# Peptides against a protein of PDB entry 4BOS: the designs that were tried, part 68

Target 1, 163 residues: chain A of PDB entry 4BOS
Amino acid sequence: PVLTRTVVPADNSCLFTSVYYVVEGGVLNPACAPEMRRLIAQIVASDPDFYSEAILGKTNQEYCDWIKRDDTWGGAIEISILSKFYQCEICVVDTQTVRIDRFGEDAGYTKRVLLIYDGIHYDPLQRNFPDPDTPPLTIFSSNDDIVLVQALELADEARRRRQ
Target 2, 163 residues: chain A of PDB entry 4BOS as posed
Amino acid sequence: PVLTRTVVPADNSALFTSVYYVVEGGVLNPACAPEMRRLIAQIVASDPDFYSEAILGKTNQEYCDWIKRDDTWGGAIEISILSKFYQCEICVVDTQTVRIDRFGEDAGYTKRVLLIYDGIHYDPLQRNFPDPDTPPLTIFSSNDDIVLVQALELADEARRRRQ

## One batch from the design tools (peptide; made by RFdiffusion4, then SolubleMPNN)

Design b1_p18_1_s2 (from b1_p18_1, 10 letters changed)
Fold by OpenDDE base, seed 2:
Structure b1_p18_1_s2 (fold): chain B 163 residues (1-163), chain A 18 residues (1-18)
Amino acid sequence: as target 1 above (163 residues)
Amino acid sequence: MEPRFSSVSYEEQRKAVL
């Protein structure tokens, strides 16, 4: 089995496309972004006491309007929200630093998904199998640390290619 | 959208810590 990267469009919504891809078992749908953005806005709007300006960096209403724009980028806040929504750990491997940021790692989830990040763009990761009739895997056990090692290897290779 | 695996309700999400 080999961990591989699926390149999604660089259309300002790559984070949402990538998350949707991995949580849906490998479905590439760039058109999912508007709905994903609205989902996040709905969650944030539902609890203005928790999702305060201190957390969001802007008022609750401003954030909701901002995240629903088609040209704004998601980041750590959105990943954290999506981790809770999908009840899975979201692991982001950074090709610039060759490090993994884990979201939801303390929540006790049994599942994890993986993204790769280069400083400006997100892509999903998947495990391919030698048997062509076996579909790629995008949802892993939270105990599968081998997949994290493989993700780091991908990031290191990507870093070397840019140097 | 409907994920392939279970998600929490919005109300349960409000109780979760970032």
Scores: peptide ipSAE 0.025, ipTM 0.637, DockQ to the pose 0.076
Fold by OpenDDE base, seed 1:
Structure b1_p18_1_s2 (fold): chain B 163 residues (1-163), chain A 18 residues (1-18)
Amino acid sequence: as target 1 above (163 residues)
Amino acid sequence: MEPRFSSVSYEEQRKAVL
């Protein structure tokens, strides 16, 4: 089995497209972003005590309006929210640092998904199998350390290409 | 945690530390 990167469009919503891809088992839907943005806004609006200005950098209402714009970019806040919503660990491998940051790592989730990030763009990762008739896997066990090693290998290769 | 995974809108999110 080989971990591979699926390149999604480099638009303002690559994070949302990538998350949607992995949590839905490998479905590429570049039009998913508006709904994903609304989902995040709904979650934030539902708990203004937790999602305070201190966390959001703006008022709860301002954030909700902002994230629903089609030209605003997701980051760690949105990943954290989506991890909680989908009840899975979201692992982001950074090609600039060759590190994996785990969102939801202490929540006790049994599943994890993986994204690759280069500082400006997100792509989803998937495991391909030797049998061409076996569909790729995007949802892994949170105990699967092999997939993390493979993700680091992909990131390291990307870093070497830039050197 | 610093929101180091933002891109173009990083300036708008840099105060959002989890």
Scores: peptide ipSAE 0.030, ipTM 0.657, DockQ to the pose 0.121; fails the geometry check
Fold by OpenDDE base, seed 4:
Structure b1_p18_1_s2 (fold): chain B 163 residues (1-163), chain A 18 residues (1-18)
Amino acid sequence: as target 1 above (163 residues)
Amino acid sequence: MEPRFSSVSYEEQRKAVL
Protein backbone atom coordinates (compact mmCIF):
# COMPACT_ATOMS: atom_id res chain seq x y z
CA PRO B 1 0.00 0.00 0.00
CA VAL B 2 1.10 3.54 -0.75
CA LEU B 3 0.02 6.87 0.66
CA THR B 4 -1.09 9.40 -1.93
CA ARG B 5 -2.56 12.88 -2.00
CA THR B 6 -5.75 13.86 -3.75
CA VAL B 7 -5.46 17.39 -5.04
CA VAL B 8 -8.58 19.33 -4.12
CA PRO B 9 -9.50 22.68 -5.65
CA ALA B 10 -7.11 25.48 -4.74
CA ASP B 11 -9.78 27.70 -3.24
CA ASN B 12 -10.09 29.40 0.13
CA SER B 13 -11.89 26.36 1.55
CA CYS B 14 -9.34 23.65 0.79
CA LEU B 15 -8.98 22.81 4.49
CA PHE B 16 -12.67 22.10 4.87
CA THR B 17 -12.83 20.15 1.62
CA SER B 18 -9.82 18.11 2.69
CA VAL B 19 -11.19 17.34 6.14
CA TYR B 20 -14.54 16.37 4.69
CA TYR B 21 -12.79 14.09 2.21
CA VAL B 22 -10.87 12.13 4.83
CA VAL B 23 -13.59 11.86 7.47
CA GLU B 24 -16.13 10.71 4.88
CA GLY B 25 -13.87 7.98 3.55
CA GLY B 26 -12.75 9.64 0.36
CA VAL B 27 -15.66 11.75 -0.81
CA LEU B 28 -14.66 14.84 -2.73
CA ASN B 29 -17.24 17.56 -2.15
CA PRO B 30 -15.97 21.12 -2.61
CA ALA B 31 -19.47 22.37 -1.84
CA CYS B 32 -19.18 21.19 1.77
CA ALA B 33 -17.39 24.32 2.98
CA PRO B 34 -20.30 26.64 3.80
CA GLU B 35 -21.97 24.11 6.06
CA MET B 36 -18.71 23.10 7.67
CA ARG B 37 -18.00 26.75 8.41
CA ARG B 38 -21.43 27.05 9.99
CA LEU B 39 -20.76 23.94 12.04
CA ILE B 40 -17.59 25.47 13.43
CA ALA B 41 -19.36 28.74 14.15
CA GLN B 42 -22.12 26.91 16.00
CA ILE B 43 -19.64 25.02 18.14
CA VAL B 44 -17.75 28.21 18.97
CA ALA B 45 -20.93 30.10 19.78
CA SER B 46 -22.10 27.33 22.09
CA ASP B 47 -19.16 27.74 24.47
CA PRO B 48 -18.04 31.35 24.77
CA ASP B 49 -16.19 30.63 28.01
CA PHE B 50 -13.86 28.17 26.33
CA TYR B 51 -13.73 29.86 22.94
CA SER B 52 -12.71 33.19 24.40
CA GLU B 53 -11.22 36.21 22.72
CA ALA B 54 -7.84 35.06 23.98
CA ILE B 55 -8.21 31.83 22.03
CA LEU B 56 -9.89 33.23 18.94
CA GLY B 57 -8.01 36.49 18.54
CA LYS B 58 -11.36 38.23 18.22
CA THR B 59 -14.65 38.17 20.09
CA ASN B 60 -16.72 35.03 19.92
CA GLN B 61 -19.34 36.72 17.77
CA GLU B 62 -16.75 38.31 15.49
CA TYR B 63 -15.12 34.94 14.94
CA CYS B 64 -18.41 33.28 14.10
CA ASP B 65 -19.15 35.92 11.51
CA TRP B 66 -15.60 35.77 10.18
CA ILE B 67 -15.31 32.01 9.76
CA LYS B 68 -18.58 31.91 7.84
CA ARG B 69 -17.18 34.21 5.17
CA ASP B 70 -16.26 32.56 1.89
CA ASP B 71 -12.78 34.12 1.79
CA THR B 72 -11.27 33.15 5.13
CA TRP B 73 -8.88 30.25 5.57
CA GLY B 74 -9.08 27.70 8.31
CA GLY B 75 -6.11 26.93 10.48
CA ALA B 76 -5.16 25.39 13.79
CA ILE B 77 -8.26 26.64 15.59
CA GLU B 78 -10.58 25.11 13.03
CA ILE B 79 -8.59 21.88 12.85
CA SER B 80 -8.76 21.57 16.63
CA ILE B 81 -12.50 22.11 16.58
CA LEU B 82 -13.02 19.59 13.79
CA SER B 83 -10.83 17.06 15.57
CA LYS B 84 -13.07 17.32 18.61
CA PHE B 85 -16.24 17.23 16.55
CA TYR B 86 -15.30 14.17 14.51
CA GLN B 87 -13.60 12.54 17.49
CA CYS B 88 -10.43 11.77 15.58
CA GLU B 89 -6.82 12.85 15.51
CA ILE B 90 -6.06 15.16 12.60
CA CYS B 91 -2.44 14.99 11.47
CA VAL B 92 -1.08 17.69 9.18
CA VAL B 93 2.20 17.11 7.38
CA ASP B 94 3.94 20.29 6.21
CA THR B 95 5.88 20.02 2.95
CA GLN B 96 8.00 23.05 3.77
CA THR B 97 9.34 21.69 7.05
CA VAL B 98 8.62 17.96 6.67
CA ARG B 99 7.01 17.91 10.08
CA ILE B 100 3.70 16.60 11.32
CA ASP B 101 1.46 18.59 13.61
CA ARG B 102 -0.99 16.40 15.47
CA PHE B 103 -4.33 17.72 16.65
CA GLY B 104 -6.24 15.73 19.23
CA GLU B 105 -3.30 13.47 20.02
CA ASP B 106 -3.97 13.63 23.76
CA ALA B 107 -7.71 13.00 23.56
CA GLY B 108 -7.58 9.23 23.32
CA TYR B 109 -9.21 8.96 19.91
CA THR B 110 -8.95 5.60 18.16
CA LYS B 111 -8.88 7.07 14.66
CA ARG B 112 -6.65 9.47 12.77
CA VAL B 113 -6.84 11.22 9.42
CA LEU B 114 -4.09 12.97 7.49
CA LEU B 115 -3.72 16.19 5.54
CA ILE B 116 -0.78 17.61 3.64
CA TYR B 117 -0.08 21.36 3.78
CA ASP B 118 2.32 23.48 1.73
CA GLY B 119 1.76 26.86 3.36
CA ILE B 120 -1.12 27.96 1.17
CA HIS B 121 -3.02 24.77 0.36
CA TYR B 122 -4.39 21.69 2.13
CA ASP B 123 -4.90 18.33 0.46
CA PRO B 124 -6.18 15.05 1.90
CA LEU B 125 -4.09 11.91 2.09
CA GLN B 126 -5.26 8.37 1.40
CA ARG B 127 -3.80 4.89 1.35
CA ASN B 128 -4.12 3.08 -1.98
CA PHE B 129 -4.05 -0.68 -2.15
CA PRO B 130 -2.64 -2.89 -4.90
CA ASP B 131 -5.94 -4.74 -5.15
CA PRO B 132 -8.07 -2.63 -7.47
CA ASP B 133 -11.21 -3.89 -5.76
CA THR B 134 -10.13 -2.49 -2.40
CA PRO B 135 -11.07 1.17 -2.05
CA PRO B 136 -8.58 3.70 -0.69
CA LEU B 137 -8.43 4.21 3.06
CA THR B 138 -8.60 7.67 4.63
CA ILE B 139 -9.36 6.79 8.26
CA PHE B 140 -6.54 5.05 10.09
CA SER B 141 -6.00 3.59 13.51
CA SER B 142 -4.47 6.06 15.92
CA ASN B 143 -1.89 3.34 16.52
CA ASP B 144 -0.87 3.29 12.85
CA ASP B 145 2.35 5.25 13.01
CA ILE B 146 3.50 3.77 9.70
CA VAL B 147 1.09 6.08 7.94
CA LEU B 148 2.83 9.03 9.62
CA VAL B 149 6.17 7.83 8.28
CA GLN B 150 4.66 7.52 4.84
CA ALA B 151 3.26 11.03 5.13
CA LEU B 152 6.71 12.37 5.99
CA GLU B 153 8.17 10.56 2.99
CA LEU B 154 5.51 12.04 0.76
CA ALA B 155 6.20 15.52 2.10
CA ASP B 156 9.95 15.09 1.71
CA GLU B 157 9.52 14.09 -1.91
CA ALA B 158 7.35 17.13 -2.49
CA ARG B 159 10.00 19.36 -0.96
CA ARG B 160 12.73 17.83 -3.11
CA ARG B 161 10.72 18.55 -6.24
CA ARG B 162 10.73 22.24 -5.35
CA GLN B 163 14.52 22.37 -4.79
CA MET A 1 3.44 30.68 21.03
CA GLU A 2 1.23 31.13 18.00
CA PRO A 3 -0.19 28.07 16.28
CA ARG A 4 1.85 26.76 13.38
CA PHE A 5 -1.14 27.00 11.08
CA SER A 6 -3.00 30.19 11.86
CA SER A 7 -6.49 31.19 10.86
CA VAL A 8 -6.41 34.26 8.66
CA SER A 9 -8.21 35.62 5.66
CA TYR A 10 -7.47 34.21 2.23
CA GLU A 11 -6.03 37.50 1.05
CA GLU A 12 -3.80 37.91 4.09
CA GLN A 13 -2.38 34.43 3.68
CA ARG A 14 -1.90 34.85 -0.04
CA LYS A 15 -0.03 38.12 0.42
CA ALA A 16 2.19 36.63 3.08
CA VAL A 17 3.25 33.79 0.80
CA LEU A 18 3.73 35.82 -2.40
Scores: peptide ipSAE 0.025, ipTM 0.578, DockQ to the pose 0.064
Fold by OpenDDE base, seed 5:
Structure b1_p18_1_s2 (fold): chain B 163 residues (1-163), chain A 18 residues (1-18)
Amino acid sequence: as target 1 above (163 residues)
Amino acid sequence: MEPRFSSVSYEEQRKAVL
């Protein structure tokens, strides 16, 4: 099996596109961002006590308006929310540091999905199989540490190619 | 399982989906 990176558009919504891709089993839909942004805003608005100014860096309402813009970027807050929403661990491998940040690892989820991040752009990761009749896998067991090793190797190679 | 990796562009993926 080969772990592959699917390069999605760099349109300020790459995080949402990438998450949608992996949680939907490999569906590339760049038009998914507006609805996902609205979902994030709805969740944040529903719990202003938790999603405070201290966490958001702005008022709850200001954040909701901000994240719904088509030119603003998602990050750790959005990943954390989406991890909880989709009930899966979201693992982000960083090509700059060759490290994996795991979101939802303490929640007891049985599934994990993987993204690759270069500091400004997110892409989804998938496992391809040599058998053409076996579709790529985007949702892995949370016990599958081999895929994490593969992700680190992929990130390391990406880092070496850029330098 | 032996680790292997590659990259697929958006355009290539789009063609595969169609």
Scores: peptide ipSAE 0.011, ipTM 0.426, DockQ to the pose 0.022

Design b1_p18_1_s3 (from b1_p18_1, 10 letters changed)
Fold by OpenDDE base, seed 3:
Structure b1_p18_1_s3 (fold): chain B 163 residues (1-163), chain A 18 residues (1-18)
Amino acid sequence: as target 1 above (163 residues)
Amino acid sequence: MAPRFPSVSYEEQRKAVL
């Protein structure tokens, strides 16, 4: 088994496309972004006490309007929200630093999904199997630390290619 | 300090990274 990268469109919504891909078991749907943005806005709007200005950097209402724009980029805030919504760890490996940030790691989720980030663009990761008839896996056990090692290796290789 | 994974507009992200 090998961990591989699926390159999604380099649009303003690559994070949402990537998350959708991994949580849906490998479904590439770039058109999912508007609905994903609305989902996040709905969650934020539903809990203004938690999603405060201190967290959002703007008022709750301002954030909801902002995230629904088609030219705003998701980041840690949105990843955290999506982790909670999908009840899974979202692990992001950064090719610039060769580090993994695990969102939702203290929530006790049993599932883990992985993204790769290059400082601008997000892509989903999946495990490919030797048997070509076995479909790739995008949802892993939260105890599967081998996949994290493989993600670091993948990121390190990507970094070397740029340098 | 700026977050590792910022939530910003396209232009803000581009300016911050490049």
Scores: peptide ipSAE 0.145, ipTM 0.721, DockQ to the pose 0.072
Fold by OpenDDE base, seed 4:
Formats: structure tokens, C-alpha cells, sequence
Structure b1_p18_1_s3 (fold): chain B 163 residues (1-163), chain A 18 residues (1-18)
């Protein structure tokens, strides 16, 4: 089994496309972004006490309008929200630092998914199997820490290719 | 390709929301 990266379009919505890919079991659908942006806005709007200006960097309403634009980038706020929404850990491995940030790790989720991040772009990760009849896996057990090691190895390899 | 409006970096956002 090998952990591999699927390159998604760099269209300002790569985070949403990548999350959709992994939580849906490997479905590439860049057209999912507008709906996911609206989902974020809805959740942000639903809790203005938590999603305050201090957290968002702008007013709650301004952020909702901002994230729904087709040319704004999602980030950690969106990842945190999507982790809660999909009830899974979202693990992001950074190729610049070769570190993993685990979103939702304290929530007791039984599932985890993985993204790879290069400082500006997100891509989804999947496990491929030697048996061609076995489809790739994108949703892992939250107890599967081997996949985290594999993600670090993949990120380190990516970093080396850029040196 | 860059966003039309400034955005907070992944790391900065993480520190703020986690």
C-alpha cells in the first residue's frame, strides 16, 4: 500500500475540492466549492459569539460574504469547521515544514482524512493498493497512525524535489 | 493564481482558532 497525492486544480478552491475528495471516498468534483463555501458561511453565521471578529479578522457578516467569493482561499478556519461538519479528523501535512496538524483530534472521531499543503495549495491524499481491483482508500481509522507516518514521508519527498 | 482579497495564512489561522 502506498499513500499518493491527487493533484486538484489551483482555482482558489483547492481546499474545498480536496476535502470533498477525501470525505466522499475519492470523488474529484471542483464544482463542489460554491456549496461548501455557503456551508462555511452558514455555520459561521450560526455562532457569532464563537466566530467573532477577533477570530475571523473581520465581522461575522463580512466573513460570510468574503468566504462565499469564488476567489478567496479557505484555511484553518474552514478546515476546523469541516472537521466538525463531517465528523472526522482532518490531518494536514505541510511540505514546507514536514509537520502534520490534526484538526478535530480531541473530538473523539473514529475517522480521519488527509490533505497535503505546500503553503498555498491543498491536495488530497489516498492510499493505493497493489491489487488493481481494490479501490483507493481516503478515509482512515483515527487509530491508524501509520498513515500519518506515510504522509510525513510523502511530504518529505515532495520537499526534496523542490530543493 | 492569487486571491483577489488578502487572506490569513494557514498557520496564522490555526493559531487563532485552535
Amino acid sequence: as target 1 above (163 residues)
Amino acid sequence: MAPRFPSVSYEEQRKAVL
Scores: peptide ipSAE 0.091, ipTM 0.690, DockQ to the pose 0.644
Fold by OpenDDE base, seed 1:
Structure b1_p18_1_s3 (fold): chain B 163 residues (1-163), chain A 18 residues (1-18)
Amino acid sequence: as target 1 above (163 residues)
Amino acid sequence: MAPRFPSVSYEEQRKAVL
């Protein structure tokens, strides 16, 4: 088994597409973004005390309107929200730093999914198996340390390719 | 396109949220 990257479109919504891909077990659906953006906005709007201007960088309402645009980028706020919504740890490996940030790591989730980030684009990660009849795996045990090592290896290779 | 934080890195964004 090998961890591989599935390249999703760079259409400003790659984060949402990537998250959707991994949490749905490997379903590529770039059209998922509008609904996911609306979901984010709904959750942000539901808790203005937590999602304050200090956190958002703009008013709660402004952020909700902003994130629903089709040309704005999701980030750590969205990942945190989606981790909670889907009840899974979202691990993001950064090819620039070769580090993994684990969102939801303290929530006690039993599942984790992995994204790879290069500073301007998110892609989903999946484990492929030598048996072609075994579908790729996108949802891992939150105790699976091997997949994290493999993710770091992918990131390191990506970094070397750019150097 | 409009990034979440045009002047902050991914890591900085992470730290700001958590």
Scores: peptide ipSAE 0.047, ipTM 0.673, DockQ to the pose 0.477
Fold by OpenDDE base, seed 5:
Formats: C-alpha cells, sequence, structure tokens
Structure b1_p18_1_s3 (fold): chain B 163 residues (1-163), chain A 18 residues (1-18)
C-alpha cells in the first residue's frame, strides 16, 4: 500500500473539498464548499463567547459573512471546527516544513484523516492498495502511525523536488 | 491565485487558535 495525493481544484475552497473527500471515503465534490462554509458559519455563530474577535481577527458576524464567500480561504480554525464536527483527527502534513499538525489529537477520536498542505493549497491523501479492485482508504485508525510516516515521506519527497 | 479576501496563513491561524 502507498499513500497518494489527489489533486483538487485550486479554487479557494480546496480545504473544504479536501476535507469532504477524506471524510466521505474518497468522493471528489468541489460543489460541497458552499454548504461546508455555511456549516462553519453556523457553528461559529452559535458560540460567540468562544469564537471571539481575538480568535477570528474580526467580529463573529463579520467572520460568518466572510467565510461564506466563495473566494475566501479556510485555515486552522476551520480545520479545528471540522475535526470536531466529523469527530475525527485531521492530520495536516506541510511540504514546506515536513511536519504534521494533528487537529483533534486530544479528543480521543478513533479515526484520522490526512491532508497535505504546500503553503497555499490543500489536497487530500489516500492509501492505495495493490489490488486494483480494493478502493483507496481515506479514513484511518488514530493508532495508525504508519500512515503518518508515509505522509512525512510524501512531504519530504515533494520538498526535495522543489529544492 | 490570490484570494480576493485574504486570510492569515495556516501557521498564523494555528497559533491564534491554539
Amino acid sequence: as target 1 above (163 residues)
Amino acid sequence: MAPRFPSVSYEEQRKAVL
């Protein structure tokens, strides 16, 4: 088995598309972004005490209106929210630093999904199997550290190719 | 391409949330 990257469109919604892909078992649907953006806004709006201006960099209402635009980028706050919503650890491997940040790692989730980030774009990761009839895996055990090693290897190779 | 409404980088957002 090998960990591979599925390139999604660079349309400002790559984070949402990538998360949707991995949590839905490998379904590529760029049209998912509007509803996912609205979901984020709904969650943020529901807890203005936690999602304060200090966290958002703008008022709660301003953020909710902003994130619902189709040309704004999601980031760490959105990943954190989606991790909690889908009840899974979201691991993001950065090709620039060859590091993995694990969102939801302290929540006790039994599942993990993986994204790869290059500084401006998110893509989903999947495990391909030797048997062509076995579909790729996007949802892993939170105890599967092999997939994290493979993600680091993938990121390191990407970094070396750009050096 | 650059978004019309920019956001902070992944790393900057992470520091703010954590």
Scores: peptide ipSAE 0.098, ipTM 0.689, DockQ to the pose 0.581

Design b1_p18_1_s4 (from b1_p18_1, 8 letters changed)
Fold by OpenDDE base, seed 1:
Structure b1_p18_1_s4 (fold): chain B 163 residues (1-163), chain A 18 residues (1-18)
Amino acid sequence: as target 1 above (163 residues)
Amino acid sequence: MAPRFSSVSYEEQLKAVL
């Protein structure tokens, strides 16, 4: 089995598309972004004390309006929220640094999903199997360290291709 | 919009975020 990258559209919603892909077991739905943006806005709006201006970089209301736009980018804040919502660890391998940022690692989740990030674009990762009748896997055990090694390998190769 | 592997309701998932 090999870990592979599924390229999602390079629109402003690649993070949401990528997260949706992995948490739904490999469903590519570029139209999922508006709902996911609204979900995040709803969560943020529900706790203005925690999601303060200090955390958001703007007022709670301004953030909610901003994130619901179709041309604004998601990042660590959104990943953290989605990790909590989907109750899974979200691991992001960065092709620039060849490091994995783990979101939700201290929450005790039994599942992890993986994204690959190049500084501006997110794509989902999946494990492909030699048997064509075995569907790709996007949801891994949080104890599966092999998949993290494979993700680092993918990132390292991507970095080498750019150098 | 619950993940396929989750049996937790939307409301419970929302509470988990807070």
Scores: peptide ipSAE 0.016, ipTM 0.581, DockQ to the pose 0.036
Fold by OpenDDE base, seed 2:
Structure b1_p18_1_s4 (fold): chain B 163 residues (1-163), chain A 18 residues (1-18)
Amino acid sequence: as target 1 above (163 residues)
Amino acid sequence: MAPRFSSVSYEEQLKAVL
């Protein structure tokens, strides 16, 4: 089995498209972004005490309006929220640093998904199998450390290609 | 320098993750 990257559109919503892809088992749907943005805004709006200005960098209401725009970029805050919503660890491998940041690692989730990030763009990762009748896997066991090693290798290769 | 994984500051990222 080989860990591979699916390139999603660079349309300002690549994070949402990538998360949707992995949590839905490999469904590429760039049109998912508006609903993903609304979902995040709804969660944030539901708990203004937790999602304070100190966390958001803006008022709760301002953030909700901001994240629902079609041209704003998601990041760590949105990943954290989506990790909680989907009840899975979201692992992001950075091709610039060749490091993995884990979101939700302390929550006791049994599942993890993986994204690759180059500093401006997110793509989803999946495991491809040699058997063509076996569909790619996007949801892994949180105990599967092999997939993390494979993600690091993929990121390292990507970094070397840019050097 | 662009924030890692975020449209917000690194400090704000940490607050959200922790």
Scores: peptide ipSAE 0.029, ipTM 0.655, DockQ to the pose 0.231
Fold by OpenDDE base, seed 4:
Structure b1_p18_1_s4 (fold): chain B 163 residues (1-163), chain A 18 residues (1-18)
Amino acid sequence: as target 1 above (163 residues)
Amino acid sequence: MAPRFSSVSYEEQLKAVL
């Protein structure tokens, strides 16, 4: 079994497409972004005390309008929100630093998903099996630390290819 | 390197994550 990258479109919504891919078991749907943006906005709007201007860098309403635009980029805040919503750890491996940022690490989730990030683009990761009849896996146990090692190896290889 | 900036600075994004 090997961890592989599925390249998604660079259409300003790669984060949402990538998250959707892994949490839905490997479904590539670039059209998912608008609804995911609305989902985030809905969550933020529902708790203005927690999602304050201090956290958002803008008013709650301004953020909601902003994130629903089709040309705004998701980042750490959106990943954190999606981690909470899907009740899973979201692990992002960075190809520039070969480091993993873990979102939801202390929440006690039993599942984790993995993304690969190059500084401007997100892609989903999946585990492929030697048996062609066994579908790729995108949702892992939070106890599966092997997949984190594999993600680091994949990121390191990606970094070498850019050199 | 942390995930790309979106609506707020790195420090503010970190506060949201923690």
Scores: peptide ipSAE 0.033, ipTM 0.674, DockQ to the pose 0.279
Fold by OpenDDE base, seed 3:
Structure b1_p18_1_s4 (fold): chain B 163 residues (1-163), chain A 18 residues (1-18)
Amino acid sequence: as target 1 above (163 residues)
Amino acid sequence: MAPRFSSVSYEEQLKAVL
């Protein structure tokens, strides 16, 4: 079994598309972003005490309006929110630094999903099996540290290709 | 585009994650 990336469109919604892909078991839907943006806005709006201006860098309402735009980018805040919503650890491997940032690692989730990030673009990761009849896996056990090693190897290879 | 830190500053994002 090998870990591979599925290249999603290089648009302002690649984070949302990538998360949707992995949490839905490998469904590529570039049109998922508007709904996911609304979901995030709804979550933020529901807890103004937690999602304060100090955290958001803008008022709660301003953030909700901003994130629902079709031309704004998600980041660490959005990943954190999606981790909590889907009740899974989201691991992002960075090809620039060959390191993994874990979101939700202290929450005790049993599930783990993986994204690969190159500094400007997110893609989802999946495990492919030797048996062609076995579908790729996108949701892993939070105890599966082998997949993290494979993600680092994949990122290192990507970095080397750019050098 | 820089999805990593596009929403708010790096410092503010850390506050949200930690």
Scores: peptide ipSAE 0.034, ipTM 0.660, DockQ to the pose 0.383

Design b1_p18_2_s1 (from b1_p18_2, 10 letters changed)
Fold by OpenDDE base, seed 4:
Structure b1_p18_2_s1 (fold): chain B 163 residues (1-163), chain A 18 residues (1-18)
Amino acid sequence: as target 1 above (163 residues)
Amino acid sequence: SELEKRRQELRARIEAAS
């Protein structure tokens, strides 16, 4: 089995598209973005004490309005929220630093999904199998450290291609 | 669970929007 990257549209919603892809087992649907943005806004709005201005960088209401725009990018806050919503670790391998940021690692989730990030764009990662009839795997065990190594290898290769 | 229900509802909304 080999870990591969599925390139999603380079729109401002690539994070949401990528997350939806991996958590739903390989469903590529860019139409998910508006709904996921709304979901995040709803979650943030539901807990203004936790999602404070200090965390959001803007008021709770301002953030909710901002994240629902179709041209605003997602980041660590959104990934953390989605990790909680889908009850899985979201591991993001960065091609610029060749490091993995693990979101939800302290929550005790049994599952993890992987994204690759180049500083601007997010793409989902999947494990492909030799048997063409076996669909790719996007949800891994949180104990599967091999997939993390493979992700780092992909990131390193991507970094080398840009050098 | 309630969370699973919410995830199902999200999927349904997305599919309807597609």
Scores: peptide ipSAE 0.692, ipTM 0.957, DockQ to the pose 0.897
Fold by OpenDDE base, seed 1:
Structure b1_p18_2_s1 (fold): chain B 163 residues (1-163), chain A 18 residues (1-18)
Amino acid sequence: as target 1 above (163 residues)
Amino acid sequence: SELEKRRQELRARIEAAS
């Protein structure tokens, strides 16, 4: 099995498209962003005590209005929220640092999904199998450390290409 | 699973809005 990157459109919603791709088992839907933005806003609005200005960098209401815009970028806050929503660990491998940021790592989730990040753009990762009739896998066991190693290898290769 | 449940819910919302 080989871990591969699927390049999604480089728009303001690449994070949402990438997350949707991996949680849907490999479905590319760039039109998913508006609803995912509304979902995040709804979650944030539902718990103003936790999602405070200290966490959001702006007031709860300001964030909700901001994230629902079609030209605002997702980041660590949104990944954390989506991890909690899906009850899934979201692992982001960074091609600039060759490091993995694990969101939800201490929550005890049994499943994980993987994204690759280059500092401005997110793409989803998937495991391809030798049998062409076997569909790619995007949802992994949280005990699968091999997939994390493979993700680091992809990031390291990307870094070397830029040097 | 909880992931599958949440995924289906989101997918349904997206499809309904499209």
Scores: peptide ipSAE 0.108, ipTM 0.717, DockQ to the pose 0.501
Fold by OpenDDE base, seed 3:
Structure b1_p18_2_s1 (fold): chain B 163 residues (1-163), chain A 18 residues (1-18)
Amino acid sequence: as target 1 above (163 residues)
Amino acid sequence: SELEKRRQELRARIEAAS
């Protein structure tokens, strides 16, 4: 089995497209972004005590309006929210630092999904199997540390190619 | 599973918005 990268469109919504891809088991749907943005806004708006200005960097209402724009980028806050929503770990491997940021790692989730990040763009990761008839896997056990090692290897290779 | 439940929830929202 080999961990591979699926390149999604390089638009402002690559994070949402990538998350949707992995949680749906490998379904590429760039049109999912508007509704995912709305979902995040709804979650934030529903709990202003937790999603405070201190966390958001702006007022609750300002954030909701901002994230619903089609030209704003998703980041750590949105990943954290999506991790909580889907009840799974979201692991992001960075090709610049060759490190993995794990979101939701202390929540006790049984599943994890993986993204690869190059500093401006997010892509989903999937495990491909030798049998061509076996579909790729995008949802892993939270105990599967092998996939994390493979993700680091992918990131390291990507970094070397840029050097 | 919770993941499946949440996934279905979002899928339904996307379909309804389409």
Scores: peptide ipSAE 0.176, ipTM 0.783, DockQ to the pose 0.528
Fold by OpenDDE base, seed 2:
Structure b1_p18_2_s1 (fold): chain B 163 residues (1-163), chain A 18 residues (1-18)
Amino acid sequence: as target 1 above (163 residues)
Amino acid sequence: SELEKRRQELRARIEAAS
């Protein structure tokens, strides 16, 4: 099995598209962004005590209005929220640093999904199988450390290609 | 699973909003 990258559109909603892809088992749907933005805003608005200005960097209301815009980029806060919502670990491998940031790693989730990040753009990762009749896998066991090693290898290769 | 449940919920919402 080989871990591969699926390039999603380089728009301001690449994070949401990538997350949707991996949690849906490999479905590319760039049109998912507006609803995912609304979902995040709904979650944030529902708990203003937890999602404080200190965490959001802006007031709860300002954040909700901001994230629902079609020209704002998602980041660590949104990944954390989506990790909690889907009850899975979201692992992001960075091609600039060749490091993996784990979101939800201490929550006891049994599943994990993987994204690759180059500093400005997110793409989803998937495991391809030799059997062409077996669809790619995007949801992994949280105990599968091999997939993390493979993600690091992808990041290292990407870094070397740019240098 | 909980992940599948949440996934289906999101899918339904996206389809309804489209």
Scores: peptide ipSAE 0.105, ipTM 0.715, DockQ to the pose 0.485

